# Designs tried in a protein design run: peptides against a protein of PDB entry 5EIB. Part 101

Target 1, 366 residues: chain A of PDB entry 5EIB
Amino acid sequence: VDLEPGTMDSVRSGPFGQIFRPDNFVFGQSGAGNNWAKGHYTEGAELVDSVLDVVRKESESCDCLQGFQLTHSLGGGTGSGMGTLLISKIREEYPDRIMNTFSVMPSPKVSDTVVEPYNATLSVHQLVENTDETYCIDNEALYDICFRTLKLTTPTYGDLNHLVSATMSGVTTCLRFPGQLNADLRKLAVNMVPFPRLHFFMPGFAPLTSRGSQQYRALTVPELTQQMFDSKNMMAACDPRHGRYLTVAAIFRGRMSMKEVDEQMLNVQNKNSSYFVEWIPNNVKTAVCDIPPRGLKMSATFIGNSTAIQELFKRISEQFTAMFRRKAFLHWYTGEGMDEMEFTEAESNMNDLVSEYQQYQDATAD
Target 2, 366 residues: chain A of PDB entry 5EIB as posed
Amino acid sequence: VDLEPGTMDSVRSGPFGQIFRPDNFVFGQSGAGNNWAKGHYTEGAELVDSVLDVVRKESESCDCLQGFQLTHSLGGGTGSGMGTLLISKIREEYPDRIMNTFSVMPSPKVSDTVVEPYNATLSVHQLVENTDETYSIDNEALYDICFRTLKLTTPTYGDLNHLVSATMSGVTTCLRFPGQLNADLRKLAVNMVPFPRLHFFMPGFAPLTSRGSQQYRALTVPELTQQMFDSKNMMAACDPRHGRYLTVAAIFRGRMSMKEVDEQMLNVQNKNSSYFVEWIPNNVKTAVCDIPPRGLKMSATFIGNSTAIQELFKRISEQFTAMFRRKAFLHWYTGEGMDEMEFTEAESNMNDLVSEYQQYQDATAD

## One batch from the design tools (peptide; aimed at target 1 G337 M341)

Design b2_p30_8_s4 (made by RFdiffusion4, then SolubleMPNN; from b2_p30_8, 11 letters changed)
Fold by OpenDDE base, seed 4:
Structure b2_p30_8_s4 (fold): chain B 366 residues (1-366), chain A 30 residues (1-30)
Amino acid sequence: as target 1 above (366 residues)
Amino acid sequence: MLKRPKLHGAREVKPSDKKYTDIIEIHVGD
């Protein structure tokens, strides 16, 4: 789905364009111009029914629909505005299905789009209410991984998108290969989401290695386990040591010893016990798939529900507040039919979410 | 007793005995 035709032509002409049905390409002509309100109330609202018709047709072709996976950016107007409109409309029509998202968080290190904090805040407000599971893929963290860990001097969107793709492939492993932990979106939600609003995940991937060091690196279960819990391997710009894990899932891929995985997962939990809430028993889940990812002998993917995710929301809120206090760029949103109250409600709900994470961080077992 | 904040939004995802298999993927451009 796009409000611009050019992106769709790039997907169609791409190496994977043939995996999509031609009739499942829905696109506009005008774009959102990096404006959430255009994506949500104007240009996106004109296109949404055509997307819903495709969604209905695909839903009718399913024997047993479990839910939806939406991939979008929160910085741009289409991904943020139209993406959240679609989530809302799908949630209304399919209220018993799981809504899962891969939400790319904006960063000033990656994009010079000044209004991204508005688009992100307005989107997070919708995601809090209308999703069951949201993977926070933060362009800040992706840039820092590319620069610091991968030793890329000038990270490109291609380099960032490679990390996104690796992460998405990792977290969906249990859905794609039968007989695994969290084999459906509902089981994932039950294991990962202890409280309905606290459904924002910090993903991570291992191994992350620079091209120059890849050939010299032995991949071991201990090294994968250690890297997977390292803050430098998180795809969200949060330090897990500044919060507490509510829940964790670890997904190993490749031929390895289950016993060694269980031993290393126990060791890392014990070593990091201060960074877990003590009042959620058995809050770490492990899966092992014997099928490695393409080009690797083994990998590990991390999914963390951590109260440290509030650092990401605080960053966005600070940027939002700096502009909103000056009413900067608001006329571009109000001109598309938005009220200034919607900004205040979105800011309030995101601050409430931060306060909820902090409350559960500070909670002790009675 | 942790005062449950009035959690709005996500329904309590009860485990269902139904084997749901199919996922619809939606990619939204930027």
Scores: peptide ipSAE 0.516, ipTM 0.828, DockQ to the pose 0.321
OpenDDE base, seeds 1, 2, 3, 5: peptide ipSAE 0.492, 0.504, 0.490, 0.483; ipTM 0.802, 0.811, 0.794, 0.794; seeds 1, 3 fail the geometry check

